Peptides against a protein of PDB entry 3B8E. Designs and how they scored, part 207

Target 1, 230 residues: chain A of PDB entry 3B8E
Amino acid sequence: PFLIFIIANIPLPLGTVTILCIDLGTDMVPAISLAYEQAESDIMKRQPRNPKTDKLVNEQLISMAYGQIGMIQALGGFFTYFVILAENGFLPIHLLGLRVNWDDRWINDVEDSYGQQWTYEQRKIVEFTCHTPFFVTIVVVQWADLVICKTRRNSVFQQGMKNKILIFGLFEETALAAFLSYCPGMGVALRMYPLKPTWWFCAFPYSLLIFVYDEVRKLIIRRRPGGWVE

## One batch from the design tools (peptide; made by RFdiffusion4, then SolubleMPNN)

Design b1_p27_8_s1 (from b1_p27_8, 24 letters changed)
Fold by OpenDDE base, seed 3:
Structure b1_p27_8_s1 (fold): chain B 230 residues (1-230), chain A 27 residues (1-27)
Amino acid sequence: as target 1 above (230 residues)
Amino acid sequence: DELKKLLEKALELAKKLHELLLKLVLE
């Protein structure tokens, strides 16, 4: 999100505080929960990793985590961002290069796509209105990401949902997201304005897409071991 | 121009999805 903010010079889609809430809040317990996951049924059929030659984090893992899944997550967040701004009169094309004037406190006549003028205060309200739904979108997509990370090759349907700590992590991150979104004073403290409940559903297609994508990937790996998809 | 058309198509798809979701929530 921050890279696109800089490159496209658009209004900030996700605040630094919300990023910290993701990294330190919603991601910690789920990540720890994966340490308690049961081993895959075929783990004893795999060769042990050679610690001298085999990197723990390889290019393939980085490509999957940041390049593929991370891209789908970002697309989900930006989808929500562009929909909210469009509903407030700012079409995606109009946002390109708008950041400089958007962040200037002395410019109170920034025009939207329909010629309506927006004061600095009004612009900041709509910007902060985007932060919470973007954050919630990431959390909803992270549900799928956490579930797919349970296994490398086996389907989630084969592995099952027996890890109680992982289930707790899913509820914890959801409860934290709800608290940050709806607790009074969060708009002042964290610049996270409350969102309509309907915005939670905007992420569901992307969450489903991640899940389906990874299940198909794992299916291919099981049918064609040693392929480029591993 | 191609990027603009792609963005417009993406926005149209987004609107259709939003309308579908609204129907699913309201109905």
Scores: peptide ipSAE 0.000, ipTM 0.259, DockQ to the pose 0.043
Fold by OpenDDE base, seed 2:
Structure b1_p27_8_s1 (fold): chain B 230 residues (1-230), chain A 27 residues (1-27)
Amino acid sequence: as target 1 above (230 residues)
Amino acid sequence: DELKKLLEKALELAKKLHELLLKLVLE
């Protein structure tokens, strides 16, 4: 997100506080919950990997898979960001190169895509209005990420949802997201303004996409053991 | 209040880092 912010010179889509809330708040409990996941039923049935050939391939493939999932997560956040800005009159094309004028407190006549002028204060309210939905979008896509990380090969339908700690982690991150989004004073303390409940649904297609992507990946691994996808 | 001050300092640091990165990209 930060790299795209620099390259595209768009208004900041995700605040530093929201990044810290993701890294320290929402990721910790879910990550710990994965340590308590039951071993895959097929681990003991797998042939021993060739330590010379299979180790390097597996590390690269895992890295690529996480990279791709991370890209889908980022796309979900940016989608939510662009939708909110578009609803406020700023179309995505108009945002390109706008950051310099957007962040200048002395420019109070920044025009949106419809010719409406926005003061610095109004622009910052819209920017901070984007931070909370972007954060919530990341939490919602993390639901899928957490669920898919339960297994490397088995489908979620095969492994099931037996890990009570993982379920607790899903509720905890959701409760934290709701608290940060709707608790009075969070707009002042964290610059996270309350979001419309409808914005939670903007992330759902991307959460589903991550889930489908991983299930397809796992299906390919199951059908082609030792392939370039494992 | 201490948390707010910490967050403000973190934000200020982030802004400085951002400005530094902008200078690096624009030079």
Scores: peptide ipSAE 0.000, ipTM 0.171, DockQ to the pose 0.025
Fold by OpenDDE base, seed 5:
Structure b1_p27_8_s1 (fold): chain B 230 residues (1-230), chain A 27 residues (1-27)
Amino acid sequence: as target 1 above (230 residues)
Amino acid sequence: DELKKLLEKALELAKKLHELLLKLVLE
């Protein structure tokens, strides 16, 4: 998100505070929960890794996490961002290059796509209004990400949802997201303004996409072991 | 007001922790 903010010169889609809330809040318990996941049924049938050649973090894992899943997550966030700004009169095309004027406190007549002028304060309210839904979008997408991370090869349906700590993590991150989104004073303290409940559903297609994508990937791995998809 | 102060303190602590973690990872 921050890279696109710089490259496209668009208003900031996700605040630093919301990023910290993700990294230190919503992601910790879910990530820890994976350590308690039951081993896959075929784990003992696999050859042990060679500690001299096989890295714990390899290019494949990086490509999967950041290149594929991370891109889908980013798309979900940006979708929510663009929809909110469009509802407030700023069409996506109009946002390109707007950052310089958007962030200038002395410019109080920035025009939207319909010719309406926006003060600095009004623009910042709209910007911060985007931060919370973007954050929530990431959390909703993380549900799918966490679930797909339960297994490396087996389908989630084969593995099941027996990890109570993981289930707790899903509820914890959701509860934290709801708390940060709707608790009074969060707009002032964290610049996280309340969002419409409907915004929670904006990420669902992307969560489903991640889930389907990973299940298809795992299916391919099971059918063609040793392929490039591993 | 007390809740706001608590949240601000929590945020400051989180930022410090984040900075510390970054230093540990980058070193």
Scores: peptide ipSAE 0.000, ipTM 0.228, DockQ to the pose 0.022
Fold by OpenDDE base, seed 4:
Structure b1_p27_8_s1 (fold): chain B 230 residues (1-230), chain A 27 residues (1-27)
Amino acid sequence: as target 1 above (230 residues)
Amino acid sequence: DELKKLLEKALELAKKLHELLLKLVLE
């Protein structure tokens, strides 16, 4: 998200405070919960890793985590961001290069896609209105990420949802997201303005996409062991 | 409104893909 902010010169889609809330708040308990996950049924059928030749973090893991899943997450967040800005009169094409004028407090006549002029204060309200839905979108797609991380090869339907700590983590991150989104004073304290309940649903297609994508990947691995997708 | 329509279409497609995946997993 930050790279696109710099390269495309668009208004900031996700604030630093919201990033910290993700890293320290919503990600911690779910990540810990994976340590309590049951071993896959086929783990003893795999050959042991060679510590001298096989890296713990290999190119395949990096490509999966950052190149595939991370990009789908980012796309979900940006989708929500562009929808909100479009509803407020700023079409995606109009946002390109707008950052410089957007962030200038002395410019109070920035035009939207329909010729309406926006003051600096009005623009910052819209920007901060985008931060919360972007954050919530990341939390919703993380539901799918957490579930798919339960296994490397087996389907979630084969592994099941028996880890109570993981289930608790899903509820905890959701409750925290709701608290940060709707608690009075969060707009002042964290620049997280309340979001319409409808914005929670913007992430659902991407969450489902992540889940379907990973299950298809795992299916391919099961049918073609030793492939590049493993 | 157009983006909402696209979202609805994407959701419908995702549901169809999920159903297809379920069939493939159960086979």
Scores: peptide ipSAE 0.000, ipTM 0.213, DockQ to the pose 0.070

Design b1_p27_8_s2 (from b1_p27_8, 25 letters changed)
Fold by OpenDDE base, seed 5:
Structure b1_p27_8_s2 (fold): chain B 230 residues (1-230), chain A 27 residues (1-27)
Amino acid sequence: as target 1 above (230 residues)
Amino acid sequence: KKLEELLKKARELAEKLYELLKKLILE
């Protein structure tokens, strides 16, 4: 998100504090849960044919899969960001290159896509209004990510919801997201303004996309063992 | 109130880090 902010010169989609809340708050318990789930997953049960080569290859493949999922998560966050800004009068094409004027506190006449002028304060309110939905979008997408990470080859429907720690992680991250989104003072303390409940559903297509992506990937792996998709 | 103060300090630190990164990348 920060790199895209710099490269595209768009208003900041996700604040540093929000990133820290993701990394330390929402990702910690899920990461721990996944460490325990690995012992129950098909990853650990399969004895490596060659301990040296198979371990390295598997780690690389896992890293690539997580990288791809991370890209889908980022796309979901940016989708939410662009929708919110468009709803407030800033179309995506208009945001390109706008950062310099957007962040300048002395410019109080930045025009939106419809010719409405925005003060610095108004722009920052809109920017901070994007932070919470972006965060919540990541959390909602992480639901699918955590669920699909239970197994590498088997369908989620075959494995089921056995890991109690993972289930706890899902509730924890959701509770944290709700707390950060709706607790009074979060706008001042974290620059996370209250989220409309409808925005929780904005990420659902991306969660579904991740789920479908992983199920298709796993299906391919099951049908073609040793393929490049593995 | 204590939590709000801690969060405020965390925000300030994060903003400083952001500005530092911005300078390192853009300047």
Scores: peptide ipSAE 0.016, ipTM 0.345, DockQ to the pose 0.024
Fold by OpenDDE base, seed 1:
Structure b1_p27_8_s2 (fold): chain B 230 residues (1-230), chain A 27 residues (1-27)
Amino acid sequence: as target 1 above (230 residues)
Amino acid sequence: KKLEELLKKARELAEKLYELLKKLILE
């Protein structure tokens, strides 16, 4: 998220406090839950051919998987961000390069895509309105990501939801998201304004698409072992 | 409103794909 903020010079989609809440609140329990997830039986039964090289390959694969999850989460968050700003009159193309004027306190006539002028205070309210939905979007995407990461080749339908720690992690994330979204004073303390209930559903299509994509990928891998999709 | 409609359509599509995939996997 921060890299795109710098490269695209868009208004800040996620505040520092929100980032800390993600890192400390939402990522820890899921990470622990994944550590306790039983590897697929075929992975566990494969003795490493070479313990040194196979460890390195496994560590690289794990690192890449976590990196990909983070990228998917960021994409989901940015999707929600662009949706919110578009609903407020700022189309994605218009946001490119807007940061400098957006953050300038002396410019009170920043125009949206429809020619409406926005004061600094109004712009900051809209910016902060994005923080909570962005956070919630990450949590909702994490639901799908955690579920799909349980297996490498088998479908979720085959593996099932046996990890109680993972389930607990999902509830913890959801409870934290609800707390940050609806607890009085969060707008002042964390710059997280109350979330409209509709925004909880904004990430659902994205999460479902990711889930479907991953299941299709796994299906292809199962049907064509050793194919290019691996 | 247009965006909400788009999101709704995307959700419906995702659900249909999910159900289709579920059938394909369980067969």
Scores: peptide ipSAE 0.000, ipTM 0.175, DockQ to the pose 0.047
Fold by OpenDDE base, seed 4:
Structure b1_p27_8_s2 (fold): chain B 230 residues (1-230), chain A 27 residues (1-27)
Amino acid sequence: as target 1 above (230 residues)
Amino acid sequence: KKLEELLKKARELAEKLYELLKKLILE
């Protein structure tokens, strides 16, 4: 998201505080849970990891998290971002290059896609309105992410959901998302304005997409060992 | 495995790009 923010020069889709909440709040417990997950049959052939010297997350999990899944997660977040901004009159094309004027507090006549002028305060309200749904979208997408990351080739249905810590992590991140979304004062403290409950469902298609895509990928891997899909 | 390797390379590239952009912004 930060790279797109810089490259496209769009209004900030995800605040620094929100990023910290993801990294420290929503990702930590799940990451730990994955360290205690039962290894898949093909992963078990590798040398046991030393938890004191080796990375908490193995190379496979890292590649999945920052590659394929990370991209779909970003797409989900940006989808929510663009939808909210579009609902407020800012079409995606109009957002390109808008950051400079958007962040200038002395410009109070930034026009939207329909010619409506927006004050700095109004723009910041819209920006901060995007942060919470973006965060929630990430959390919902992470539900599928965390479930699929524990396996490489096997289906979730084959590996099962035996890791109680993972399940706890899913509830924890969801509870955190709910807290940040609905607790009074979060708009002032964290620049996360309250979220309409309907926005929770906007992420579900992306969560499902990740799940289905990964299951299809795994199916292909099982049918064609050594293929490019591995 | 090939896909994972590609994703790893893509990640590394993205990280390098991030560091470059960070440097450009901070300078």
Scores: peptide ipSAE 0.005, ipTM 0.234, DockQ to the pose 0.036; fails the geometry check
Fold by OpenDDE base, seed 2:
Structure b1_p27_8_s2 (fold): chain B 230 residues (1-230), chain A 27 residues (1-27)
Amino acid sequence: as target 1 above (230 residues)
Amino acid sequence: KKLEELLKKARELAEKLYELLKKLILE
């Protein structure tokens, strides 16, 4: 998010404190839950591969998978960001390069895509209105990501939801998201304004697409072991 | 109120860090 903010010079999509809450709060328990996941049945059945080559490949594959998941999460967050700003009159193309004027408190006539002028206070309200939905979107996407990360090859339906720590992690993450979104004072403390319940559903189609994509990916891996899809 | 004050201070610190990082990257 920060790199896109700098490169595209768009208004800040996610506050620094909110990023810290994601990195330190929402990701830790789920990551720990994955460490306690039972070994895949297919991993247990594999003959020992060459330890030198397979460790490197496995580490690279894990790193790539985590990098891809993080990118997918960011895309979901940015989707929600652009939707909210578009609903408030700022089309994505208009946001490019707007940061300089957006962050200048002395400019009170920033125009949206429809010629409406926005004061500094008004545009900061809409910016802070984006922070909470971005965070919630990350949480909703993480629901799918955590479920799909349980296994590399097996379907979620085959592995099942046996990891109690994962279930607890999902609950904790959701509770944290609800707390940060609706607890009084979070707007002042974290610049996260209360979110309408409807915004929780904005990420659901994206989460579903990720889930379906990963199940299809796993199906292909099962049918074509050793392919480039791994 | 104490929690809000702590969170406010944390926010201020994070904002300062953000501005510092922004300066380091953009200069």
Scores: peptide ipSAE 0.018, ipTM 0.379, DockQ to the pose 0.024

Design b1_p27_8_s3 (from b1_p27_8, 24 letters changed)
Fold by OpenDDE base, seed 1:
Structure b1_p27_8_s3 (fold): chain B 230 residues (1-230), chain A 27 residues (1-27)
Amino acid sequence: as target 1 above (230 residues)
Amino acid sequence: ELRKRILELARELAEKIFNLLKKLLLE
């Protein structure tokens, strides 16, 4: 999000405080839960990793985690962001380069895509209105990420959902997201304004896309061991 | 209206993806 904010000079889609809430709040318990995941059924049939030649973190894992899944997550968040701003009169094309004027306190006549003028205060309300749905979008996408991280090769359907701690983590992050989104005073404390319940569903296609993508990837790996997808 | 359309599109996409997944997993 921050890279696109800099490159495209758009209004800030996700605040620093909301990022901290993700990293410290919603990500921690789910990440710990993966330590309790059952090994894949074939793990003992695989050759042990050679610690001298095989890196623990290879380029493929980095590419998968940060390059592919991370990009889909970012797209989900930005989709939600652009939808909210479009509903408020700011079309995506109009947002390009708008940041300088958007953040200027002395400019109170920033026009939207329909010629409506927005005061600095009004613009900041809209900006902060984007933070909570963006945050929730990330949490919903993280459900898929957590589930796909259960296995490297086997389908989630083969592995099953036996890890009760992982299930608890999914509920915990969701409950925390709901608390941060709807608790009175969060708008003042964290600049997280309440979102309409319908915004939770904006992330579902992306969550499903991640899940499908990973299952297809795993299927390809199973059918063509040593292929370019590995 | 745009919101409704986006939600509908999202739902359609989700359903298509789900059906595709079902097909891929059952084959």
Scores: peptide ipSAE 0.006, ipTM 0.286, DockQ to the pose 0.054; fails the geometry check
Fold by OpenDDE base, seed 3:
Structure b1_p27_8_s3 (fold): chain B 230 residues (1-230), chain A 27 residues (1-27)
Amino acid sequence: as target 1 above (230 residues)
Amino acid sequence: ELRKRILELARELAEKIFNLLKKLLLE
């Protein structure tokens, strides 16, 4: 999100405080829960890694985490962002290069795509209105990410949902997201304005896409061990 | 209207993916 904010010079799609809430709030318990996951049924058939040659974080892991799954997450968040701004009169093409004027406190006549003028305060309300739905979109997609991270090769249906700490993590991150989205005063404290409940459902297609994509990937790995997907 | 259409498209896509998965899992 922040890279696109800089490169495209668009209004800030996700606030720094909101990013910290993701990294330190919603991600910590789910990440810890993976340490309690049961080993895959075939793990004892795999040779131990060589700690001198085999990196813990390899190019494949980086490609999956940042290149594939991370890009789908970012697309989901940006989709929500562009829809909200379009509903408020700012079409995606009009947002390109708008950041400089958008963030200027002395400019109170920034025009939207329909010629309506927006004050600095009105623009900041719209910007902060985008932060919460973007955040919620990331949390909903993280449900799928957490579930797919349970295994490397086995299907989630083969592994099952026996990890109670992981289930707790899913509820915790959801409860935290709901608290940050709807608790009075969060708009002032965290610049997270309350969202319509319907925005939670906007992320579901992306969450499902990630889940399906990873199950298909795992199916290919099981059918063709040592292939280009592994 | 656009949101409704996107949600409908998303639902249709989800159903297609679900049916495809069901077919792949049952075969």
Scores: peptide ipSAE 0.005, ipTM 0.294, DockQ to the pose 0.047
Fold by OpenDDE base, seed 5:
Structure b1_p27_8_s3 (fold): chain B 230 residues (1-230), chain A 27 residues (1-27)
Amino acid sequence: as target 1 above (230 residues)
Amino acid sequence: ELRKRILELARELAEKIFNLLKKLLLE
């Protein structure tokens, strides 16, 4: 998000505080819960990892985490961001290069895509209005991300949802996201303005996309062991 | 009009995905 903010010179899609809330709040318990996941049914049929040749973190894991899944997450967040700004009169094409004028407190006549002028205060309200839905979008996408991380090769349907700590993590991150989104004073304290409940559903397409993508990936791995998709 | 259309599309997509997820989770 921050790189696109710099490169495209768009208004800030996600604040630093919201990023910290993701990293320290919503992601921690779910991530820890994966340590308690049951072993896959075929794990004892796999050869032991060679500690001299096989890295714990390989290029494939990096590609999955940051390149593939991370990209889908980012797309989900940006989709929500662009929809909100479009709803407020700023079409995506108009946002390109707008940051300089957007962040200038002395410019109070920034025009939207329809010729409406926006004061600095109005623009910052709209910007902060994007932060919470972007945050919630990430949380909703993380539901799928957490679920797909339960297994490396087996389908989630084969593994099942038996990990009670993971289930707790899903509820915890959701409850925390709801608290941060709707608790009075969060707009002042964290610059997280309340969002319409409908925005929770805006991320569902991307959550499903992640889930389907990973299940298809795992299916390919099961059918063609040793392929480039492993 | 474009705003309305984008919002409608977003809602339709969200609903389709919700229904698909619900189906996948219940099945």
Scores: peptide ipSAE 0.009, ipTM 0.311, DockQ to the pose 0.069
Fold by OpenDDE base, seed 4:
Structure b1_p27_8_s3 (fold): chain B 230 residues (1-230), chain A 27 residues (1-27)
Amino acid sequence: as target 1 above (230 residues)
Amino acid sequence: ELRKRILELARELAEKIFNLLKKLLLE
């Protein structure tokens, strides 16, 4: 998100505080819960990795984590961001290069896509209105990401949802996200303005996309072992 | 109105993906 903010010179889609809330709040308990996951049924049938040649983090894992899943997560967040700004009169094309004028507190006549002028205060309200839905979108997409991380090869339907700590983590991150989104004073303390409950549903297609993508990937691995997808 | 249309499209896409998954899992 921050790289696109710099490269495209768009208004800040995700605040530093919201990033900290993801990294230290909503992602920590779910990540720890994976340590308690049951081993896959076929793990003992696989050859052990060679510690001298096989890296723990290989190019395939980096490609999957950052190049595929991470990009889908980012697209989900940006989708929510662009929808909110479009509803407030700023079409995606108009946002390109707008950052310099957007962040200048002395410019109070920034025009939207319809010729309406926006004061600095009005623009910052809209920006902070984007941060919370972007954050919530990431949390909703993380549900699918956590579930797909349960297994490398087996379907989630084969593995099941027996890890109670993982289930607790899903509820905890959701409850924390709701608390940060709706607790009075969060707009002042964390610059996280409350969002309409309907914004939670904007991320669901992306969560489903991640889940489907990974299940298809795992299906290909099961049908064609030793392929480039593994 | 745009939001409603996006949500409807998202729902349609989700249903298509679900049906595709169901087909792939049952075959």
Scores: peptide ipSAE 0.005, ipTM 0.272, DockQ to the pose 0.052; fails the geometry check

